Peptides against a protein of PDB entry 5VZU. Designs and how they scored, part 178

Target 1, 271 residues: chain A of PDB entry 5VZU
Amino acid sequence: GRTLEDIFHEHMQELILMKFIYTSQYDNCLTYRRIYLPPSRPDDLIKPGLFKGTYGSHGLEIVMLSFHGRRARGTKITGDPNIPAGQQTVEIDLRHRIQLPDLENQRNFNELSRIVLEVRERVRQEQQEGGHEAGEGRGRQGPRESQPSPAQPRAEAPSKGPDGTPGEDGGEPGDAVAAAEQPAQCGQGQPFVLPVGVSSRNEDYPRTCRMCFYGTGLIAGHGFTSPERTPGVFILFDEDRFGFVWLELKSFSLYSRVQATFRNADAPSPQ

## One batch from the design tools (peptide; made by RFdiffusion4, then SolubleMPNN)

Design b2_p25_3_s3 (from b2_p25_3, 10 letters changed)
Fold by OpenDDE base, seed 4:
Structure b2_p25_3_s3 (fold): chain B 271 residues (1-271), chain A 25 residues (1-25)
Amino acid sequence: as target 1 above (271 residues)
Amino acid sequence: EPLTIPDFDWEAFSKLPMPDVLSFE
């Protein structure tokens, strides 16, 4: 039987061959686009920029991390035979923090899967509700037909009804202590371990994380066939490192900041 | 046992213009 190693090696050879074919076929037809680094904002979770990733057998990826209000995006700078450059490899929902269990329960893939799928269902419900509010708000701008003001009928006299005694029913206002959603404190670093059965390129990943968020990753077949979003976990380790757990794929990708300083890579200020 | 990706010479391989294909068959 093929070992998993044999399958990965064969797959890797096919990938090399595909890239060689792609690069060779386009050798005379290269369109270069200038990439601008996103400006840093005070509310950004970390400094935006270029990160190098490794996806198991897929080699070295370059992604751009950017922040868009309550969403973060990883955009592919390097394309692959499945997912072209410029695609959003990951979309992170910064509204939906994932709480990792203790270190013992983090080893249980089924527990992580449960947590992620519960968050996915909440995101789906919120998208359905928000779609209804946007729909109803547009429907009520029917033309205000100016109905003519009907005439003021006469002020008939105030009959003095009698002395009903005020019952003092002092209903204490039950202080519904709205459980103040504790602001997403940049939590003290939590011990981190990959679940058993999640593949990583190596065991050299940070063993402490700052916070985790729900996200989706883009997966596709060769030639960008049947592209879909798969659920995952964005893991912020530090200012220069993040990970993504591909839940369905049982894979982990580690991304590290590109430390190279790019001169004149800033987006031109909108004039 | 956790599927360890074998010691692939990723350094040599990262120097190859490589496609990032996530095909899980």
Scores: peptide ipSAE 0.013, ipTM 0.439, DockQ to the pose 0.076; fails the geometry check
Fold by OpenDDE base, seed 2:
Structure b2_p25_3_s3 (fold): chain B 271 residues (1-271), chain A 25 residues (1-25)
Amino acid sequence: as target 1 above (271 residues)
Amino acid sequence: EPLTIPDFDWEAFSKLPMPDVLSFE
């Protein structure tokens, strides 16, 4: 029978072969595109820029992280056999912060799954409500010609009486225990561990995180077949490191800032 | 029996984004 090792080797060989085929098709026509670093804004969660990912068998991934108001975007600088360069590998909703449980409960994949799926459902509801408001606003401009509908007669249904018993039901004020929003300790990192069963290529991920957010990752078959968005968690570790947990894939990707200073890599000022 | 990794979704794994190696010379 094929061992698990045989299957991994066969898959690795297929991936290398596909990469080789894909790159060899370009040997005669390399199009170079200049990459500009996104401008930094004061409200950016961290400095935007190039990050290197190390996940799976696939080598060095480079992603451009950029901020777009309440959204962050990871754009592939490197393509791959599944997802070409220039695609948005991750989309992060900075409105939907994920609070991780304690370190013991963080090991439970089902707990993380529950939290992420609850946030996904809220995001879907917000999108449906916002879609309805945009839809109803266009429909009302039909000129309703006011045809005068005729005056049908007022039937006088009768005046039943006044019985006024004041029931003094002294409803005790239920103390709405204001769920003490534990002050988001903006400065102290939370202990972090991957759930059991989430694969990481390197066990050397940061064991402390600053913030987590709901996001979606792009996945596709070889040749960008059947591209779909899968739910996940963006994990900000520090100014130079973030992760993405692919929930459905039970996988973790770690991204580290490219520390190389590029001369003249700044976006041209909008003239 | 094929040694299925318990909970390993091969279809999902085949959909993982896989970077092109930028050779930084």
Scores: peptide ipSAE 0.023, ipTM 0.479, DockQ to the pose 0.040; fails the geometry check
Fold by OpenDDE base, seed 1:
Structure b2_p25_3_s3 (fold): chain B 271 residues (1-271), chain A 25 residues (1-25)
Amino acid sequence: as target 1 above (271 residues)
Amino acid sequence: EPLTIPDFDWEAFSKLPMPDVLSFE
């Protein structure tokens, strides 16, 4: 019977062969498009830019990380057999922080799964509630009753209203207990480990993370068939490294900043 | 040995299919 290892090796051979066919087909017709790095904003979680993903089956993948208010986006610069380039491989909701458990409980995949699915449910509820407010606002196109002609403003005289005495009622100022905004603890880096059963192609991942966020990853069949968003965790390790845990796939992707200095890669200043 | 994709292989990168249409909208 085919072992899981045999199936994995066959699939890896197919992916390598597909990649070889793709690379070899493009040897004759290279279209070069200039890519600009997104401008950095002060509120960006880290500097936006190019990151190298280590996908051992897909080989080298490059993604552009960019920030869009309370969302981050990983856009594929390199396509693969499943997802063409230009697609958003990951979408991160920076409003929905994932709090990882202690290091012992981080090994439990079911605990991570619970935490992520609870956040997914909150995101879904917020989308439904926001959809209802937008829906009710459109329904009150009441009939435009024909407002009758503007009758002329009769200039009626200014009646002197009487001197109402100021009642002194000294209402006690209710102590609005200002809920002390707990200072955003610039969290000392939390110890990080992948859950048992999450596959990493690189065991050399950072063992400390700064922050984690809820996100979704794009998955598809070959030729971008049946594309769907799967839940995951964006893990910020440092200024130059992030990861994504694909929850349903039980896989981890590590991304490292491309340290190559690109001359003239800055976006042209908006004229 | 895990295939450590070596340091940023610029030669391997140059052979990667760069798609014509990156819409960064």
Scores: peptide ipSAE 0.006, ipTM 0.397, DockQ to the pose 0.043
Fold by OpenDDE base, seed 5:
Structure b2_p25_3_s3 (fold): chain B 271 residues (1-271), chain A 25 residues (1-25)
Amino acid sequence: as target 1 above (271 residues)
Amino acid sequence: EPLTIPDFDWEAFSKLPMPDVLSFE
């Protein structure tokens, strides 16, 4: 019977082959698109830029990490047979921090799965609630058919009713409990290990992480068929390294900063 | 649909050149 390892190996080989075929066939007909490095902002979790990653069976990839308010995005710079260049391979919700358990319980895939799926459900609920508020606001603009109801005569102004003192009902402004933005405590790094049964192409991953966030990864069949987002964990190791655990795929991708300086790669100043 | 890995000819693949790593100029 094919082992899971055999399946991953065969899939990796197929993806490498397909990548080779695609690259080789188009060597004489390349379309170039200029890529700009995202500007660094003070509130960025780490410096944005290019990262070299292992994408499970897809091999080596280059991803642009960028920050968009409370979201981070990994954009494919390299395409593969499943997911073309320019797609968002990972989307990270920086609002939804994942707390990893102790090192012993981190080895339990089911525990990580539970934690991630609980966060996924919260994200789903927040999206549904925000969708309802937007939906109810649109329903009340029914077209007021301006039927020109005829001008019935202004009946006379009846008399001065007495000075009812407006009771100062000092409605205490309900303390909008500002959901305390848990400060992004750059907590002391915690011990990190992959769960048993999570495949890593390389055992050389950082054994300490700073923080983790809920995210989704893009998966698709060959030719970008049936693209979907799967739940995962973004793991910040340091300024130059992050990982992504593909929960459903039981795979880990490690990304390391490309230590290159590019001339004229800065985004044009907003005019 | 589950990603069906077609029957892969490993022997044919093992004879193929590895794709060049994208060089950044």
Scores: peptide ipSAE 0.005, ipTM 0.412, DockQ to the pose 0.037

Design b2_p25_3_s4 (from b2_p25_3, 9 letters changed)
Fold by OpenDDE base, seed 2:
Structure b2_p25_3_s4 (fold): chain B 271 residues (1-271), chain A 25 residues (1-25)
Amino acid sequence: as target 1 above (271 residues)
Amino acid sequence: EPLTVVDFDWEEYSKLPYPDVLSFE
């Protein structure tokens, strides 16, 4: 039988062959495009910039992380056989935080799946409601001819003041113990572990995370066939590291900041 | 065709009935 190692080597050969075929079709004509780093904003979750994927099945993967109000975007700088350069590999909804359970329950993939799918349904509902408000606002500018409806006379309702003594029924208001939502202490990371059955190339991932958000990842067949968005979890570990859990694929991608300083990489000021 | 991300799950790939995406038959 083929070993997992044999299958890995065969598929690595296929990926290399695909890269070779694609590059050879262009007669070695390479076009270079200048990339600018996105400007940093005070409200950005972390400093935007280049991140290196650690998963490396396709080689060196580079993603640009950028912030767009309540959305974050991962844009592929490197292409692979499935998804070309310039595509948005991840889209993160910064409005929809995911609260991870305790470390014991984090091992349960079904619990993570439940949490993510509940957030996905909320996002879908908000998109449907926002679509209806935009549709209804255009229709009602029909000219309401203001026919002056006649002033019906205010009937004086009579003042009868009967003295009915309300009984003292002192129903003790049950102390609704407002479960103090412990303000998620914005500064202390929580213990983090991948669910059982989520594949990671390296077990060397951060065991503490700061924040999680709902997001979607782009998946495709070879040659960018049948591209679709799959639900996932963006995990912020620290200023220089984030992950993405691909829920349906049961996989985890780790991204680390490119520490190289680039001269003149800042976006030109809009003139 | 199996939809893949950059992170190739080899265990899931091994379960595909047609793993060879480049079967040039």
Scores: peptide ipSAE 0.025, ipTM 0.501, DockQ to the pose 0.051
Fold by OpenDDE base, seed 4:
Formats: C-alpha cells, structure tokens, sequence
Structure b2_p25_3_s4 (fold): chain B 271 residues (1-271), chain A 25 residues (1-25)
C-alpha cells in the first residue's frame, strides 16, 4: 500500500514539476498584484512582514505574517497549484500557547499529537460556547410591538429641599496595589527538536525556541479543491524565524524573514 | 518599487496541453 510518505513524495514531485513548467515555460500562468506590508504595532509578537518558507510539498514560498489582536496569520504571497495567493496558509491562536515537554519527550510524536489535539478540542469548545452566546443574543429580538405609549402629562418640578451637611467621611485611600504588569518576559528560549517521523526539508532548523502556539494550516488539492484546515504548532524561534509543524502531514516548514527593504510598500493611510 | 504577489493562474495553466498528466488522483 502507498505510505503517507510515498503519497507525499509523489505529490511533492508533481508540484515541483508543475512549478518548473509554469515558471520556466509558461510565464502567462503567473499573475501579479500589488501588495502592501502591514504596519507594525507595539503588541505584535514580532515585527510583521514577509518570510521565505520551505513548504513541505510546495517548495519555497513567500508568506506575509501579520497580527490581528490575539491571532496571527500567514498569508500566501506566492500562489501554487493547490492554494492561490492571498489565502491564509496558517492561522495562529495566540491565546493557546503550546508547552513543549523536555527534549527527550519532544522526540515523541505521539506526545506532541496529544498536546495539540487537547488544545484543538479546547478551541472547538470555546467556538461552540461563543456560538451559543451569539445565538442566544439573536433570539431575544422578539418583535417589539411598538405600542404607542400615551403622552402622559409633564408633572411639575417639585421644590428644592434643604442644605444637608457635608459629612467629612475621610475614607482612607485604599492602596491600589498596582498589579505590576510583569514585563512580558521574553520567554527564556527552550531547547527544541522535531519529533521522530516529522519530515523537514532542511535539517538546519533552530534548536532553541521562544514560544509555541496552537495553529491551523490550510491544505487543498490542485485547483484549490477540498480546502481544509489541519492542526499544527507555530514555533517562534526568534525575531526573524518561525516554524510550523503540520501535525497530520508530519512535516515542518521553516520561515525566515525577507531582509530586503521595500520602498513604497506601506499601506496608504486611511483617508 | 511596489511589492507584487506572484499568483498561480490555474485557469491559464489548465489551457496548456496535457495539464492532467500531473494530477495524481
């Protein structure tokens, strides 16, 4: 029987061949659209921008990383036969931090799978609960029967009652213990290794990570057929590098910041 | 220069002779 590895290799060879054909022989298969870089915000986990990724099946990709409150998004800047440009290749939930085990247990794919699937279930529960709150809020718009309330007459302004004495109750200023906002501890980097059986195109990935988060990656067939979101782990290595572990695909994608400076790439100020 | 997205045009690719040779169903 074909292994998942055989299917992945066949699909990778196909995508490489397609990419070779359309880039080398058929320039008309490429369309070009102007993009703007997202502005940096003080609450952004790292500086937003363009990253070069090694995608397991698709080869070299360009992804734009942007932050949206407690979510991060990787938007495809390079389209491919499976997923068009402008699609969200990764969606990261910054509410759901993944705690990696020790380095020995990080080699265990089943342990990572357990951790990720437990977080996936929590995210699913939160979405169901939030869907119920949004559903219950819509149900209470019963038809406001606009009964014309009759114009009851303006009753008269009753009189100024007298000078109540100022009681000097010297309430002690309760010490508002300023909860010292613990400075966002740049989480001490932890040792990082890929689980056994996770394929990486490059063995030269960072062996220390800052933070990990639950996320989902987009997969599809050719022509963007049957698009689905698979569970994964976003791994922040540093200011210029992140990874994504595709759990079901058993693959790792490394993304590195594009160091090129782009002129006139800032979004026009909203007028 | 403005940044440009490079997108794959599946419609134009599908007009090529033998596009289906690459789809492993």
Amino acid sequence: as target 1 above (271 residues)
Amino acid sequence: EPLTVVDFDWEEYSKLPYPDVLSFE
Scores: peptide ipSAE 0.036, ipTM 0.572, DockQ to the pose 0.268
Fold by OpenDDE base, seed 1:
Parts: C-alpha cells; structure tokens; sequence
Structure b2_p25_3_s4 (fold): chain B 271 residues (1-271), chain A 25 residues (1-25)
C-alpha cells in the first residue's frame, strides 16, 4: 500500500508539475512587481510586514500582514494553484475579539466552533443594520426647490419669568454600583492548544497566545474556482508570530515574520 | 492540446491528515 509519505510526495510532484505547466505555458514571461512594506502605525497590533507560512502542500508561502483601522489583512505574496498572488488570504476583524476558554475546554472543537459562529452571526447582524441605515438615507433627497423664504426679523425680546420655588424632594441617589468591567487582561498571554481534530503540519506552535480575533480566510479550488470566505480565528502569539485556525477545514496555519531586511522596501512617502 | 492537469483525487487527498488549507472543492 502507498504510505502517507508516498501520497504526499505524489501530491507535491503533481503541484510542482502544475506550477511548471502554468509557468511554461507563458513562454517564461515572468512579471516582476516591486512590493513595498506597509508603513507602521502606532495603533497597529504588531509591526506590519512579511510573514512566512509553513503550511499546506505548496511549501513556502509568504503573506503581507497589514493594518487598516479595525481590520487586519493577510495578502498573498506567493500564489498557489488555488489562490493567486495578490489575493487576501485572511481578513481579520479587530473589533471582534475571540475569548478562548480554559486549556481543557480549548481541546473541544465544538466549543471553539460555537464561539466563532456566535461572533460570525454578530458580524452579520451589524452588516445588515448598517446596510439599512445607508439605504434609507439616499431616498429622501428629492430636489428641494430652494424657495427663498424671506428673512423676517422677528425681534421678540423680553420675558423674565421669575420665581419657581425650591421644591425639596430629596430623592435618594440609588447607588448604581457600576459593575467595574474588569479591564480584560489584554496583556497577559493565555495558555494555548489546538482543539482535537485541528490539523497542524507542525506540533511546534506557541503554547501561549496574547489574543485572538474573528476573521475569515479565502478558500478556492484549483485555478481560483468558487472562491469563498470561511470563518476562522486569528491568533496573535507574539510580535513575530501569528496563526490562523480555519474552522471549517479544521486546519491551523502558523506564520512567522520574515527576518530578512530588504533595502528600499519602504513605501515611497506620498509626495 | 492543453496539458490536462492530472485529475487531482480530492477524495483521497481530503482524507489526509494535512489537507491543503487553501483548497476548497
């Protein structure tokens, strides 16, 4: 029988062959585009830049992590047979933090699935409500004929009305004990483990994470067929490492910062 | 003739412990 290793080697050979066929069909016409690193902003969750994924059959994957207000984006720098370069492999909603349970309950995939799907439904509701407000605002600009109603100067001045009495009623201020929302301990790393049944190419992932956010990943068939967004979890481990849990695919991708310094990689200052 | 991409047996591949996380059929 074929070993799992044999099947992986065959699949890798097929993917290499596909890549070779695609590249050879274009008569070696390679288009090179200069990539600029996004500028860092003070409010960025971590420094933006290039990250290396070591996931999937495709080998070396490079993504650009960038921040766009309350959203983060992973853009493919390397394409694969499914998703071409320049596509947004991950979109992260920094408004929707995922709270991981304790380490014991993190092993339960159904618990993670519940948490993520609840957040997905909230995001969907917010999008529907925001769509209604934008729709109603456009309808009412019928052409207001600007009839120039004359500026009548009504001067009316004076009335001093006086004296209203100091009614005492000493209604006791009910101490609404504002339940001090314990500041979510945003800074302390929590123990992290993948749920049972989530596949990782490497068991050598960080066992502590800083925070997690709701996000969506892009999935597609070969040749970018039927592209769709699947729910997932962005996991920030540290300044140089993040992960993405593909919930429906039950897979985990680890990304590590590219430590190589590139000369002249900074975006040209907007003149 | 366009080189027919060898029909990738998705059913076999999807059973692997490490499916392609970017592949969706």
Amino acid sequence: as target 1 above (271 residues)
Amino acid sequence: EPLTVVDFDWEEYSKLPYPDVLSFE
Scores: peptide ipSAE 0.015, ipTM 0.483, DockQ to the pose 0.079
Fold by OpenDDE base, seed 5:
Structure b2_p25_3_s4 (fold): chain B 271 residues (1-271), chain A 25 residues (1-25)
Amino acid sequence: as target 1 above (271 residues)
Amino acid sequence: EPLTVVDFDWEEYSKLPYPDVLSFE
C-alpha cells in the first residue's frame, strides 16, 4: 500500500504538471463558487481570512482561516487534483497547545514527533471518553413496562411538632473557580526552527513563533481518493503568518495573509 | 467582482484525451 509519504511525494511532479495544464490550457477544468469572508470575533486567535500558502509539493494554495470555538480551520479556497476546494486542509485544536522545546531540541525531529504523538493520544482518549458517555446514555431506555404499582393509601402520618433543630450553617461548597485558562501570554516569541529532515519549499520562514497547537492535515490521492488526517503542528508566527508542520510527511507549509481588499466579500447579514 | 473558490474539476479533466499520461504510476 502507498505510504502517507508516498501520497505526498510520488504525485509531486504529476500535481505540478496538472496544475500547470488546468490553469494555463484547460479553463474548463475549473469550477467557480462564490465565497464570503468569515466575520471576525473578539475571541479569534488572529483575524480570520484568506491566507496564501505553500503546500509542500502542491505549490501555492489559498486557504480560508476561520475560528469555530476551540477549533480553527484552514479551508481550501483553491482546489487541487487531490483535495477539492471547500475541504479542511488543516484542522487545529486550540485546546491542545504544543509546547516546543528549546531551539537545540527543536532540531530533533524525534522530539517534536514525541510531543505531537503524546498530544494525539490525549485527543484520542478524550474522544473515546466522550463517545462512551454518549453510548451509555442511549442503552438504558429499555421499555420500562410501567407495572401499575397499586396505589397503597397514604396514611396521614401525624403532624409532629416544631422542634427547632439548629441551623447547621452549611458552608456553601466554594465554587471551584474554573481556573481561567490564563490567556496564553503573548510573551516574547519563542525562537523557532524546523527540525532536521522537515522539508520547506521556502527557507524564508519566521524564526520566532507565538504559540503552537496540535492539528491534523488532510491528505488524499488524486480524485480525493483515500482521504486521511495526518497529525501536525499549527504554528502561529504573527497576526499575518502561520505554519503547519506535517509530521508524517516531514514537510512544512507557510501561510501568509492575503493583503488584498475585497469588495462585497462580507457574508450577507442574516435577514 | 465577488470572491470565488477555484476548484479543480476532476470530471472535466478526466474527459481530456490523455489524462492518464500525466500519471507517473
Scores: peptide ipSAE 0.055, ipTM 0.586, DockQ to the pose 0.237

Design b2_p25_4_s1 (from b2_p25_4, 10 letters changed)
Fold by OpenDDE base, seed 5:
Structure b2_p25_4_s1 (fold): chain B 271 residues (1-271), chain A 25 residues (1-25)
Amino acid sequence: as target 1 above (271 residues)
Amino acid sequence: SPEVPIEFTEEEKELIKKFLELLKK
């Protein structure tokens, strides 16, 4: 039977080989794409920019965090053997906040899993309802073949008198309870700990988080085979750090802002 | 992005962790 050492050596050889293939492909045909830093908006949860992540086996990753209304995106700047550069490694739904339990219950992976899956189901329902409204609106434009119905003569129906007093049916305007967008309480950060069984490459993660959101991460096999979205939790620690819990993978990725100042990295102002 | 971890046993995960620490040197 393969020893654990053999399995490990094979996996490491595969990762090294894939890394070598990816790096060597650059030698023959470097397509350089200029990356612009996304412009900061006042409504951005944090300043957009480059973040350095560490994935367990893949080492260093650079991700661009950007905000797109009620969504945030992590776009890979560095590719890996599974997911090439330019792919959206994480998509965050800023409408769906995750409320973490107390610190004791945060150790329970099943509780986090329940919370995330309940949000995932709500997101699916909202997508189905929005899809149904869009579907019903298109169905009614069947081409009415305007068969020219013959012009039956307009019988001059007599001018019955005007005096119908409009009943003041004071339809009480149904209070559209504007679902009070609970102000994102920039409250004191809550204690944070990874659930038992969630692997972190670095145990030095922030022990306090500001906010959490539902998100999906992109996973794939080697060579970007069978790409799928897996549910997870985006954890905002501070202005310069966020994490992503990959729920199904039971893994945590920490991302830290790249503090490097890039000259001419700003998007050209739309002239 | 995280590879779909081959379901490593806890013992396999510890070995992988130790080896990844060795590769950081």
Scores: peptide ipSAE 0.025, ipTM 0.439, DockQ to the pose 0.196
Fold by OpenDDE base, seed 4:
Structure b2_p25_4_s1 (fold): chain B 271 residues (1-271), chain A 25 residues (1-25)
Amino acid sequence: as target 1 above (271 residues)
Amino acid sequence: SPEVPIEFTEEEKELIKKFLELLKK
């Protein structure tokens, strides 16, 4: 049988070979793709841009955060052995806010798991319902042979007369139910702690968060084998920091804004 | 993919160390 040593040796040889292939691809024709920063929109949850991730064995990753209506996306700028550059590492559904419990119950992984899986099931139901509505609209318009209906003559509609008596319908002023302006919850950061058993590479994560949302992360084997989306929680800490809890992986990734100003990185205005 | 930090067992960590030492030779 393969020893643990054989399995480890094979795995390390594969990782080294992959690292060598990646490094050797840098010695060859580096096809520089120009990356444009996504334009900032007023409705963006935070300023879009480059974020530096510190998670997993791969060390340092650069992700572009962008907003697409009620969805946010993290796109890999750096590839790793599992997921190549240009893939969407995280997708966040800004319609599905995660309410974290109190700080004591936040330590319970099973409670977070329950909350996330309940949201996952709602998202799945909404996708199935929306998929059915899109499916029924492709009714076979069979080719209705438009038989040329004969031009029936335009009958002159008679001029009905003028007597507009002004009915004083005293419409009661319907109570404008003042839509209670949901007080702009000046995002008082709630206390935040990782559940017990969630691994963080850095103990130095923010202990307060503004908002949490349901999201999915992309996972794959080496060489992008068997890619799948795993459920997680996007955690907005502040304007420059967000996290992602990988629920099934029991891991946490912290992302911090790259503060470098890139000249001419703005997307060309759509002409 | 965030590799789940495979909490390498102490045995696996020692294997990693030995392997990294072999690669430095």
Scores: peptide ipSAE 0.022, ipTM 0.428, DockQ to the pose 0.238
Fold by OpenDDE base, seed 2:
Structure b2_p25_4_s1 (fold): chain B 271 residues (1-271), chain A 25 residues (1-25)
Amino acid sequence: as target 1 above (271 residues)
Amino acid sequence: SPEVPIEFTEEEKELIKKFLELLKK
């Protein structure tokens, strides 16, 4: 049988060959498109813009991060052998914050997997409920021909009055101690570590995170074959760094802001 | 897209270099 090493070697050779073919094709036909930075809004989680990421075999990638109400989007600026440029590599649901456990429990991949899958099922339920409300609203405009249903006689149920004495059982209302929602201290970074068995290109990632959100990442085979969305965690470290944990792939991608100032990179104001 | 994030071993990086050198011929 092929060893795992043989399969990895063949996959690596194929990936390199694909990357070479794509690179060689670009030498024959360079189409330049101007990229505009998304407009910044006050309610944006961080400033939108260009981020550099590293994927193990793909190397350096550029992603545009943008905000769309309660959703964030990572759009590929660089293509790779699997996913072409312009595709939405990550979609983040800013409605579904993920609370990471303590640092000891963060090492447990099964705990992170549980938390993410619970949020995934909530998102699916919300999508099903929202689909039903949109479906039921169109059907009911059939003309109600009001056929007059005949008045069935109200039987007078009799007035039996007996005087049963009110027993004073003064059950003290047990003070439901409202568990004080600890105010989500938006300002203090939580200690952060990757789960055991999550691969990262390097161990040089931020050891504190600001907040996490549920998201999905786009995966595909070579040449954009069988594209699918896989569940993951968007990790905001700071204003200039975020990560994505690919749950099913057990991988972590770190993204850092491109610090270059671009003249005239702002989107033209809509006329 | 990460398919499997294949971390290139140093040996694989050398094989990649050799392969890229062969493709330049």
Scores: peptide ipSAE 0.023, ipTM 0.492, DockQ to the pose 0.230
Fold by OpenDDE base, seed 1:
Structure b2_p25_4_s1 (fold): chain B 271 residues (1-271), chain A 25 residues (1-25)
Amino acid sequence: as target 1 above (271 residues)
Amino acid sequence: SPEVPIEFTEEEKELIKKFLELLKK
């Protein structure tokens, strides 16, 4: 039978061959594209920009993080054997915060899976409801036969008088106890640990996170075969670091801000 | 991005980790 070593060698040979093919293609044609950094907005969760990921067999990946209202996006600047440059590696729904459990329950992968899948179903329901409202609105463009509605004369509305009977009834103001929405403790870092069985390239990840959000990641086979979106968790650690937990893959990717300043990297002002 | 996992067993994942550590040397 195939040994684990044989399977591993076959897979690594394929990855090496793919990397070799991709790198050897550069001998014939290198296309350089100017990359512009997204403008920062006051409502951005963190400053947008370039982030360095060091995960998986791919080694160094550069991702551009950008904000689009209630969505964040990670766009691949570097391609890999699976997903080419320019693809959206992650899409984050900033409407759907993930509340992590306590540190003990964070070790339970099934608990994280439950939380993420519950949010996924909510997102799916919202998309279905929004699709139905958009569908009903299009049907009623029946031909407006412009029948000229005859100008019926404006009958003068008679000025009915001011009869001011002061009905007394002192309905007691029901104390609507405004349930004080506990201010979402958005700002305090919470203890963070990866679930058991989630693979990290190293154990040197931040042990405190600020916020987590539902998101989807793009996965594909070699050569961008069968691309699909898989559920995950975007984890904001700080202004310069975020992670993504790939739920189905049981993998964690850490991204750190590229601190290098690039001249003329700002998007041209819209003329 | 993560590959669509070729469903590696946990043993295969540990072999992959060991080999990736060897390739870093």
Scores: peptide ipSAE 0.031, ipTM 0.450, DockQ to the pose 0.223

